# Designs tried in a protein design run: peptides against a protein of PDB entry 6B4E. Part 25

Target 1, 295 residues: chain A of PDB entry 6B4E
Amino acid sequence: TNFDKISKMFWHYKDKIAQIKQDIVLPIKKADVNVRNLLSRHKRKINPKFGQLTNSNQQLFKIQNELTQLINDTKGDSLAYHWILNFIAKAVVHQAETEVRVKPESALPLGKLTLYLLVQFPELQELFMARLVKKCPFVIGFTCEIDTEKGRQNMGWKRNNENKWEDNTSYDERMGGILSLFAIITRLQLPQEFITTTSHPFPIALSWHILARICNTPLNLITNTHFVILGSWWDAAAVQFLQAYGNQASKLLILIGEELTSRMAEKKYVGAARLRILLEAWQNNNMESFPEMSP

## One batch from the design tools (peptide; made by RFdiffusion4, then SolubleMPNN)

Design b2_p26_1_s2
Fold by OpenDDE base, seed 5:
Structure b2_p26_1_s2 (fold): chain B 295 residues (1-295), chain A 26 residues (1-26)
Amino acid sequence: as target 1 above (295 residues)
Amino acid sequence: SLVEELEKEFAHLDHLVNEELLEKLS
C-alpha cells in the first residue's frame, strides 16, 4: 500500500470540499432570487425523501423518480444543478450518520437510491466522494494520528458547540454508519437499465482497498474505530465480497478477523471482539447478510 | 483525472502488498 498516494487522494478531496464552498455554496447566496427560491423549495422537498425509504423496492422507485424530476428541474442553471447535487451528497451522508448508525440494514435502500443517483447524475460522484472522505476517511483507507486537534479533524471527529470532542462511542457509530453505506454501494449491482451503458462508479474493488489498506496500516495507528468499521463493513458486504473474489476474499477476511485482531489483542478493543465473533460465525457457516428488499 | 490515475495505481500496489500478506498467512 502506497500511503503517500492515499494521502494525496485524501487532500485532493479536502481541497474539493473547499472548492465546493467557494464555487458552489457561496456563489448561490448571491444568485438571482428566483434561483434561490427554486433551490429553497427543492431543498425542502428533497430532504425528507431519504428518511422515507423503507425495505420496499416500490417505495424506492417512487423516491428515485421524484428525486430525478426535482434534480432535472435545476439543470437549466449549472450552478443551481451543482448546488442541489452537493446538497444531496450532504443529505445522504447525514442519513448514514444518523439512521444507518442505529439501523445498519437501512443502508441497503439508501445505498440503492444513492447508486441510482450517482449513475443518473455523474456530477454527483465527485461531490459525494469528497463528502464521504471528509466525514469518514476510512472509505479510502486513510488513517492519521488523532493525538492532535488537526489529526482528529482530519479523521472526521466532531466538536460540539462547547468545543468538546464527541465521545468515542458516538464517533465509532457514526463512522460505522457511513462505512456501512459505502460498503453497500460497492457491493450493489448497477440497476438493470445501466448495466450495459455505464461502469459502476464505486465498485467492489474499493472494498478490497479499504480492507487491504487497513491491514497495511501501521499498528500504532490502529484504533477501536478501525475494528468497528471493519465489523460494519462485514455486515454490509462480506457475503458479496466473498462471491466476488472467492479464495482471495477468504484470505483477506481471515487477515482482518484473525491476524489483525490477534496483533492488537493487548488493547482489548470491543470492536475487535465483535469482529472475532463475526469470523467465528462465518467459520461455522453462519455468515449473515442484510435481507433483500421486498417488491 | 488524478484520482482515477491514483486509483489504478493503488489497485496494483495494494494487490502486491496484499499478496505478501497472504503469503505470510499460508
Scores: peptide ipSAE 0.019, ipTM 0.607, DockQ to the pose 0.098
Fold by OpenDDE base, seed 4:
Structure b2_p26_1_s2 (fold): chain B 295 residues (1-295), chain A 26 residues (1-26)
Amino acid sequence: as target 1 above (295 residues)
Amino acid sequence: SLVEELEKEFAHLDHLVNEELLEKLS
């Protein structure tokens, strides 16, 4: 693993976040009142859509169409268009932090919606990835120390207004939620209408990177969170990952499920224990995936 | 060597992806 490359990628997206603020978010505050009003109306219409997702493909398609129309309405103004996409990027990640966090299987409809939007609106891709990396660096396999304030901030830890860090459970669950969404996106096939015309923007290879990079991470940097997000990834994508890479996938699953957990056994991480349970289930031919969505 | 064997086995995958796994398995 080229950790220098990963670090460069991490900081690239950090810079992108700053750029988004300067070039998209702040300028809109100074934009014409009509533009601001338009975006305010659109924001209000868009925001609830993510919570309206169910396990129904019919409902998914409805929401896809509605969002597509709402986004297209902004294309006449480049700044407005990018602003609404950035809003969507933030909203999707927020949904992962809140809903997917407590209901991991909700990542499937959310991921399908997100993938659709990422393909329909390519400009969303960088906005979305930047937000993901900021909130959950694990999506690119980035890890740093968290024994410093800066390190903890880099790894996506939140502080409240009193400068108190969020509790470990909250952090773990948020990271798991975000990672679940990303994992789902990587393992989803493109919608039929895009298969012949577009490459997958975040393909299954990115899941490989996550797992491999975590396995190559210095053990002193491995925390319970790593195992939590690996478990979240497993639930979201392990079946499809095995389908994609076969024997090589199995080796990597054994590495994370057996070897990595064993090496960290002295820490007695709860996340590691769960990952071992997932490994054992697989060994007993009982690997589960999220249920397919209804028509 | 084990590395060579693994390289052959993973040759059908993305080169960058292969390198990351090979470092761990070697």
Scores: peptide ipSAE 0.020, ipTM 0.608, DockQ to the pose 0.072; fails the geometry check
Fold by OpenDDE base, seed 1:
Structure b2_p26_1_s2 (fold): chain B 295 residues (1-295), chain A 26 residues (1-26)
Amino acid sequence: as target 1 above (295 residues)
Amino acid sequence: SLVEELEKEFAHLDHLVNEELLEKLS
């Protein structure tokens, strides 16, 4: 693991967020009233759709089609198009922070929708990844110290209006929700219409990077959150990860489930205890995945 | 480390993923 490269990648996406604000978000505020009105209407139509997802593929396809039409309506204006994609990127991550954190299995329909949009609209990929890295650096295996204000900010910690940090449980759950979504995306197959024409934008190898990079992270930087997000990843993708990499996947799962938890045993992290339970379930041939969606 | 050994064994795949990421970053 080259942590310098990971850091460079992290800061690239942080810069991308700043660029998005400067080049997309702020200019739209000064755009023609007709453009602003169009985007306002589309925003109102798009936003509820993420909450309308269920475990139904039929419902998923309906929403995919509706969003596709709404996004296509903006393509006549490049700035408007990028603005609506950025809005979608933010909305998807927000759903992960709110809904997925309390109902992890909801990551599956959300992930399928997101993957479809990422392939259908390639310009969404960088916008989405930048938002993911900003909110949850764990998606690229980045970790820094959180003993400073800047460190906490870099790791996605939030402050309320009273300038108080969110509690540890809230942070852990949000990170888990976001990581669940990303993990699902990495393990999903491309929609049938894209398999032969398009490469997967965020393949299962990115899950490998997450696990490997966390395992190689200096132990003094490992927190309960690391184990929480590993547990979230496990629920979301462990079965498919084993299918992808076989015996080598098994070795890596043992490393995170047994070796990493053992090395940090003195900390008595709740997340580590849960990860150990997941390992034991697997050892007893009881590894579970999220249920498949209905027709 | 064992992780490093595993990464070495999948170096070809890791390389492909890294190249793809680099392309996206460019």
Scores: peptide ipSAE 0.020, ipTM 0.586, DockQ to the pose 0.084; fails the geometry check
Fold by OpenDDE base, seed 3:
Structure b2_p26_1_s2 (fold): chain B 295 residues (1-295), chain A 26 residues (1-26)
Amino acid sequence: as target 1 above (295 residues)
Amino acid sequence: SLVEELEKEFAHLDHLVNEELLEKLS
């Protein structure tokens, strides 16, 4: 693992977030009133769509079409188009932080929707990845110390209005939710209409990088959160990961489930205990995945 | 040490995923 490269990638996306604010978000505030009104209306229509997802592919396709139309309506103005995509990127991540956090299996329909949008609107890819890295650096296997305020901020910790850090459980759950979504995206096949014409924007190899980079992370930087998000990843993608990489996947799963947890046993992390349970279930041929969506 | 050996293994596994491997799996 080249940690210098990962760090550069992390800061690239941090810079991208700043750029988005400067070049997209702030300029829209000074845009033509008609454009602002259009975006306001579209925002109100788009935002509820993510909560309307179910385990139904039919419902998914309906929402895909509705969002596609709404996004296409903004293409006449490049700034408006990028603004609405940035809004969607933020909304998707927010949905992961809230809904997926409490119902991990909801990552599947959300991931399918997101992947569709990422392919249909390529400009969303950089916006989405930047938002993911900002909120959950684990998606690229980045870790830093959280003993400083800046370190906590870099790792996506939030402060409330009283400038108090969120509790550990809240942080763990949010990170787990976001990582679940990303994991799902990496293991999904492209929609049939794109499979022969487009490369997967966030392929399963990115899951490999997450696991490998965490395994290579200095142990003094490993926290309960690392194990929580590994467990979330496991539920979301372990089956498909094994299908993709076979024996090499098995080795990596053993590394995170057995070796990494063993090395950190003295910490008695709850997340690590759960990951061991997942490992044991796999060893007993009881590895589970999220249920497939209905037609 | 065992720790060093495991760390080497982790690094080795990370390097296995490259463009060539991705192409083979596509």
Scores: peptide ipSAE 0.029, ipTM 0.617, DockQ to the pose 0.080

Design b2_p26_2_s2 (from b2_p26_2, 12 letters changed)
Fold by OpenDDE base, seed 4:
Structure b2_p26_2_s2 (fold): chain B 295 residues (1-295), chain A 26 residues (1-26)
Amino acid sequence: as target 1 above (295 residues)
Amino acid sequence: SEEEEEKKKEKELEEEVEKKIEELLK
């Protein structure tokens, strides 16, 4: 693993976030009143859509179509178009931080919706990845020390209004939620209408990157959060990962589930204990995946 | 190509993982 490359990627997306603010978010505040009104209306219509997702494919398709129409309405103004996509990127990640955090299986419909939008609107890809990396650097396998304020900030830790860091449980759950969404996206197949015309924007290989990079991370940087997000990833994508990479996947699952947890046993991380349980379930031929969505 | 680059990355990661596994098994 080339950690320098990972760091460069991390900072690339940090720069992208700054660029988005300067080139998209701030300019819209000074845009024509008609554009601002359009975006305000669309924002209000778009926001509730993510919460309307269920385990129904019919409902998913309905929401996909509605969002597609709303986004297409903005294409006449490039700035407005990019603004609405950035808004969607933020909203999707926020949904992962809130709903997926407490209900991991909700990542499946959210992931399907997101993947559809990423393919339908390619400009969303960079905006979405930038937001993901900002909020959860684990999605690219980036890890840094959290002994400093800057380190914590880089790893996506939040402070409240009293300048107090969020509690460990809250951080772990948020990271798990975001990672669950990303993991789902990586293991989903493209919708049928795109299979022959488009490559997968975030393929299963990105899951490989996450696992491999974490395994190669210096042990002194490994925290409970690493095990939490690995567990979240496992629930979301382990079955499909095994299907994709076979024996190599198996080795990697054993590596994270047995070897990595064993090496960190003295820390008594709750996340590690859970990951070990997942490994044991797999060894007993009881690896579970999220249920398929209904028609 | 993007596909070739991705395959190269995958192979690199596979090799790194194998090396890590070998190290851990010693």
Scores: peptide ipSAE 0.027, ipTM 0.617, DockQ to the pose 0.081
Fold by OpenDDE base, seed 2:
Structure b2_p26_2_s2 (fold): chain B 295 residues (1-295), chain A 26 residues (1-26)
Amino acid sequence: as target 1 above (295 residues)
Amino acid sequence: SEEEEEKKKEKELEEEVEKKIEELLK
C-alpha cells in the first residue's frame, strides 16, 4: 500500500470540496432569482425522496424516475445542474449518517438509488466521492492520527456549537453508516440497462482497497472506529466480496477478522470483539447478508 | 480530459489491487 498516494487522493477530494463551494455553491447564491427559485423548489421535492425508500424495488424505481426527471429539468443550466447534483451528494451522505447509522440494511435501497444516479449522471461521481471522503476518509482507506485537532477534523470528527468534539460512539456510528453505504455501492451490480454500456463507477475492487489499506495501516493509528467500520463493511459486502475474489477474499477476511483483531487485543476494542464474532459466524457457515429487496 | 483522468484512476486502483493479491498469494 502506497500511503503517499492515498494521502494525495485524500487531499485531492478536500480541494474538490473547496472548489465545489467556490464554483457551484457560492455562484448560485448570486444567480438570477428565477434560477434560485427553481432550485429551491427542486430541493424541496428531492430532499424527502431519500427517506421514502423502502425495501421495495417498485418504490425504488418510482423514486429513481422522479429524481431523474427533477435532475433533467436542470440540465439547461450547467450551474444549476451541478448544484442539484451536489445537493444530492450531500443528501445521500446525510442519509447514511442518520438512517443507515441506526438501520444498516437501509443502505441497500439507498445504495441502489445512489448507484443508479451515479451512472445516469456521471458528474455526480466526483461530487459524491468528495463528500464521502470529507465525511468518512475510511472509504479510501485513509487514516491519520487523531491526537490533534487537525487530525480529528481530517478524519471527519465533528464539533458542536460549544466547540466540543462528538462522543466516540456517535462518531463510530456515523462512520459505520457512511461506510455501509459505500460498501453496498461497491458490491452492487449495475442496473440491467447499463451493464453492457457502462463500467461500474465504484467497483468491488474499492472494497478490496479499504480492507487492504486498513490491514497495512500502522497499528498505532488503528482505533476502535477501524473495527467498527470493518464490521459495517462485513455486514454490507462480505458475502459478495467472497463471491468476487474467492480464496483471496478469504485470506483478507481472515487478516482483518483474526490477525488484525489479535494484534490489537490489548486495546479491548468493542468493535474488534464484534468483528471476531462475525469471523466466527463465517467459520461456522453462518455468514449473513442484508435481505434482498422485494419486487 | 475528465474521462482520461478517471480512466487513469481506475487503472491505478486496479494495479494496487492486483499487487495486493499477488502479495497474498506468496
Scores: peptide ipSAE 0.022, ipTM 0.568, DockQ to the pose 0.075
Fold by OpenDDE base, seed 5:
Structure b2_p26_2_s2 (fold): chain B 295 residues (1-295), chain A 26 residues (1-26)
Amino acid sequence: as target 1 above (295 residues)
Amino acid sequence: SEEEEEKKKEKELEEEVEKKIEELLK
């Protein structure tokens, strides 16, 4: 694993976040009043859509169409278009932090919606990835020390209004929720209408990168969160990952489930214990996946 | 092609994982 490359990628997206603020978010505040009003109305209509997702494909398609229309209404103004996409990127990640963290299976409809939008609106891809990396660097297998304030910030730790860090459980759950969403996106097939015209923007190979990079991470940087997000990934994508890579996938699952957990056994991480249970379930031919959505 | 580059990266990653597995099993 080339950690220098990963670090460069991490900082690329950090720079992208800064660029988004300077070139999209701030300028729109000075934009024409009609544009600002349009975006305000669209924001109000778009925001609740993510919470309206269910396990129904019919409902998913309805929401996809509604969002498509709302986004298309902004295409006449490049700044407005990028602003609304950035808003969507933030909203999707927020949904992962709040809903998916408590109901992991909700990642499936959210992931399907997100993948559709990523393909339908390619400009969303960089905006979304930048937001993901900012909130959950684990999506690219980035890890740094969290003994410093800057380190915690880089790893997506939040402070409350009293400048107090969030508790470990809250952080773990948020990271798990975001990674569940990303894992789902990587293992989903493109909608039929796009298969012949577009490549998958975040293919299952990115899941491989996450696992391999974590396995190669220095042990002194491995925390309970790493095991939590691996468990979240496992629930979201392990079945499809095995289908995609076969024996090589099996080796990697054994590495994270057995070898990595064993090396960190002295830490008695709760996340590691759960990952071992998942490994054992798989070894007993009882690997589970999220239920498929209804028609 | 982008697909070829992705496959190449995937292969490199596979080799890296295999090497690590071998190192861990000694």
Scores: peptide ipSAE 0.026, ipTM 0.616, DockQ to the pose 0.081; fails the geometry check
Fold by OpenDDE base, seed 1:
Structure b2_p26_2_s2 (fold): chain B 295 residues (1-295), chain A 26 residues (1-26)
Amino acid sequence: as target 1 above (295 residues)
Amino acid sequence: SEEEEEKKKEKELEEEVEKKIEELLK
């Protein structure tokens, strides 16, 4: 693993976040009142849609169509269009931090919706990835020390209004939620209408990156969070990952489930214990995936 | 544009990572 390249990628997306603020978010505040009103209305209509997702494909398609129409209404103004996409990117990640965090299986409908939007609106891709990396650097296998304020910030730690860091459990769960969503996206097939015309924007290979990079991360940087997000990834994508890469996938699953957990055994991480349970379940031919959505 | 340049850089980085994955899969 080339950590210099990973770091370069990480900082690229950090720069992108800064650019988004300067070029999209701030300019809209000074835009024409009609544009601002349009965006305010659309924001209010769009935001609840993510919470309206269920395990129903019918409901998914309804929401996809509604969002598509709302986004298309902004295309007459490039700045407005990019602003609404950035809003969507933020909203999707927020949904992962809140709903997926407590109900991991909700990542499936959210992931399907997100993948559809990413393909339908290609400009969403960089906005979404930048937001993901900012909130959860694990999505690209980036890790740094968290002994400093800057290190914690880089790894997506939040402070409350009293300037106190969030507790470890809250951080772990948020990271798990975000990574679950990303993992789902990587293992989903493109919608039928796009499969012949478009390449997958975030393919299963990105899951390979996550696992390989974490396996190669210096052990002194490995925390309970790493094991938590690996467990989240496992629930979300392990079955499909094995289908995609076969024996090579198996090697990586053994590396994270057995080798990495063994190397860190002295830490007694609860996330590591869970990952071992997942490994054992797989070894007993009992690997589970999220249930498929209903019609 | 600056956006296009950033996208290009991102794509280049992604391609490099994909190449590495392909090597690992051999």
Scores: peptide ipSAE 0.025, ipTM 0.494, DockQ to the pose 0.102; fails the geometry check

Design b2_p26_2_s3 (from b2_p26_2, 11 letters changed)
Fold by OpenDDE base, seed 3:
Structure b2_p26_2_s3 (fold): chain B 295 residues (1-295), chain A 26 residues (1-26)
Amino acid sequence: as target 1 above (295 residues)
Amino acid sequence: SSKEKEEKELEELEKKVEEIIEKVLS
């Protein structure tokens, strides 16, 4: 693993966030009042739709169609179009931070919706990935030290109004929620209408990179959060990962579940204990996936 | 072809796994 390359990728997306602010967000604040009013109306219509997702494909398709129409209404103005996509990227990640963190299986309908939008609107891809990396660098297997303020900020830690860092549990849950969503996206098949015409924007290979890069991370940088997000990934994608890569997948799952946890045993990380339980369940032929959505 | 691309990607991933295994076992 070339960590310099990973770092370069991380900072690329950090720069992209800055660029988005400069070229999309700030210009809209100075845009024509009619454009601003249009976007305000669309934002109000779009925002609740992510929370309206259920374990129903029928409901999913309804929301997909509604969002598609709302986004298409903005295509006449490039700036408005990119602004609404950036808003969607932020809203999806926010949904992962709030809902998926407490109900991981909700990542499935959210992931299906997100993947559809990523393919239907390709300009969303860079906006979404930039937001993901900013909020949860684990999605690209990036890790840095968190013993400094800058390090914690880089790893997506938040401070409250009293300038106190969020508690470890809150951070772990947020990272787990975001990673669950990303893991789901990587393991989903493209919608039927796109399979023959489009490549998957975030394929299962990106899950491989997450696991491999974490395995190669210096042990002194490995924290409980690493094991928490690995557990979240496991619940979301392990079954499909094994289907995709077979024996090579098995080797990597053993590396994270057995070898990495063993090397860190002295730390007694709760996340590591959970990952061991997941490994044992797999060894006993009891690996579970999220339930499929209803028609 | 799409299949050839997938096979090449798998081969690259296999090499990466071996590198990780060697590192972990050293």
Scores: peptide ipSAE 0.028, ipTM 0.617, DockQ to the pose 0.088; fails the geometry check
Fold by OpenDDE base, seed 4:
Structure b2_p26_2_s3 (fold): chain B 295 residues (1-295), chain A 26 residues (1-26)
Amino acid sequence: as target 1 above (295 residues)
Amino acid sequence: SSKEKEEKELEELEKKVEEIIEKVLS
């Protein structure tokens, strides 16, 4: 079944996370002191770059160039190179969990930067996707029950030091932030320098998969979070999605905005109410996208 | 190819979405 395939993908990326820890993260701790010092310096230089993004393309290009140089400095050592890419993957997702969570439109510059890096450094793609799926399985349309501890862990729920689960609002917002970033990446065009030489690593078709898989998810597994992330996706990518798939996109948007929300009306999910508002805005020819970045 | 596989998966999903829509509208 389609669900078996999705589950297989989910576990593939879970295994990849374990592999990354074993083959990249742990070995660096035993690496030569010079390598460790290099990576420590690079980490300190790289980490603030994501927070330096603004709605300026000029600033974006500056940061792209700076990061490119810093990453290239590690290419002489394969382990160091993969370690720095894994660090970047983690940092980008963390930025989505913190900044995009509270300012969704910040996903645009972050997404542009990330897409550039994904194309410039192809080895980042698997590292990044694995991190995304670990943190937010919704990016591949995976859903499982959250009635068990394992189920919650699989769906990216966090526990604090006291072994207490995060609150629902915090979880929803984090998932929304991560999905906003992913949605933006899927709807962005490749930079001009790559458009003729490289295929898009995470194309708009992946947005289709998210929506369609959620629509096919058993209703008993649908939660408020599903509607929250659909709303986040909508803000990030709905306009471009309609441009890409036309009438088929329209059908799917109606399906999630009207039908799915109606089927779950008894639950009175806040996320569902927001999604209905987005649908109504679209029906009134008032679908909005994030503002384009300045030069 | 990865692209062909993705396109095929998309077509299958489109069909499923259409089936769902038909069931809901009927």
Scores: peptide ipSAE 0.028, ipTM 0.621, DockQ to the pose 0.079
Fold by OpenDDE base, seed 1:
Structure b2_p26_2_s3 (fold): chain B 295 residues (1-295), chain A 26 residues (1-26)
Amino acid sequence: as target 1 above (295 residues)
Amino acid sequence: SSKEKEEKELEELEKKVEEIIEKVLS
């Protein structure tokens, strides 16, 4: 693992967030009143769609079509188009931080919707990835120390209005929710209409990178959160990961489930204990995945 | 050709896994 390369990627996306603010978010505030009104109306229509997702593919397809139309209505103005995509990127990540956090299986319909939009609107890809890395650097296997304020900020820790850091449980759960969404996206097949014409924007190889990079992370930087997000990833993608890489996947799952947890046993991390339970379930031929969506 | 490419990719993944094993077990 080349940590310099990972750091370069991390800072690339941090810079992208700053660029988005400067080039998209701030300029739209000064845009023509008609454009601002259009975007306000579309924002109000788009925002509730993510909460309307269910375990139904029929409902998913309906929402996909509705969002596609709403996004297409903005294409006449490039700034408006990019603004609405950035809004969607933020909304999807927010849904992961809130809903997926408490109901991990909700990552499946959300991930399917997101993957569809990422393929249908390629400009969403960089906007979405930048937002993911900002909120949850674990999606690219980036880790830094959290003993400093800057370190915590880089790792996606939030402060409240009283300038107090969020509690460890809240942080762990948010990271788990975001990582679950990303893991789902990486293991999903492209919609049938895109399979022959488009490459997967965030393929299963990105899950490989997450696991491999965490395994190679200096042990002094490994926290309970690392094990929590590995557990979230496991629930979301382990079955499909094994299908994709076979014996090599098996070796890597053993590394995170057995070896990494053993190396950190003295810390008595709750996340590590859960990951061992997942490993044992797999060893007993009881590896579970999220239930498939209904027609 | 597609199968050969896949096999080559798996061989590279195997090398990466071995590297990780050495790191974790050290």
Scores: peptide ipSAE 0.027, ipTM 0.595, DockQ to the pose 0.093
Fold by OpenDDE base, seed 2:
Structure b2_p26_2_s3 (fold): chain B 295 residues (1-295), chain A 26 residues (1-26)
Amino acid sequence: as target 1 above (295 residues)
Amino acid sequence: SSKEKEEKELEELEKKVEEIIEKVLS
């Protein structure tokens, strides 16, 4: 694992966030009132749709079509188009931080919707990835120290208005929610209409990178959060990961489930204990996946 | 071809796994 490369990727996306603010968000505030009104209306229509997802493919397709239309309505103005996509990127990640956090299974419909939008609107890919990395650097296998304020900020820790850090449980759950979404996206097949024409924008190989990079992370940087997000990933993607890479996947699952947990046993991380349980379930031929969506 | 690209990618991933295993088990 080349950690320098990972760091460069991390900072690339941090810079992208700053660029988005400068080139998309701020300019819209100065745009014509008609453009601002249009975007405000679209924002109000778009925002609730992510919460309207259910375990129904029919509902998913409805929302996909509605969002596609709303986004297409903005294509006549490049700045408006990019603003809407950035809004969507933020909204999807926010949904992962809130809903997926408490109901991991909701990552499946959200992931399907997101993957569809990422393929349908390629400009969303960089915007979405930048937002993901900002909020949850684990999606690219980035880890730094959290002994400093800057380190915590880099790892996506939030402070409240009183400058108090969020509690460990809240952070772990948020990271787990975001990682669940990303894991789902990586293991989903492209929609049928795109399979022959487009490559997967965030393929299962990115899950491989997450696991491999965490396994290579210096042990002194490994925290409970690492195990929490690995558990979230496991629930979301382990079955499909094994299907994709076979014996090599098995080796890597054993590395995270057995070897990494054993090396960190003295810390008695709750996340590590859960990951061990997931490993044991797999060893007993009881690996579970999220239920498929209804028609 | 797309298949050849996928196969090459898998081979590279397999190599990476072996490297990780060696590191973790050393």
Scores: peptide ipSAE 0.027, ipTM 0.611, DockQ to the pose 0.088; fails the geometry check

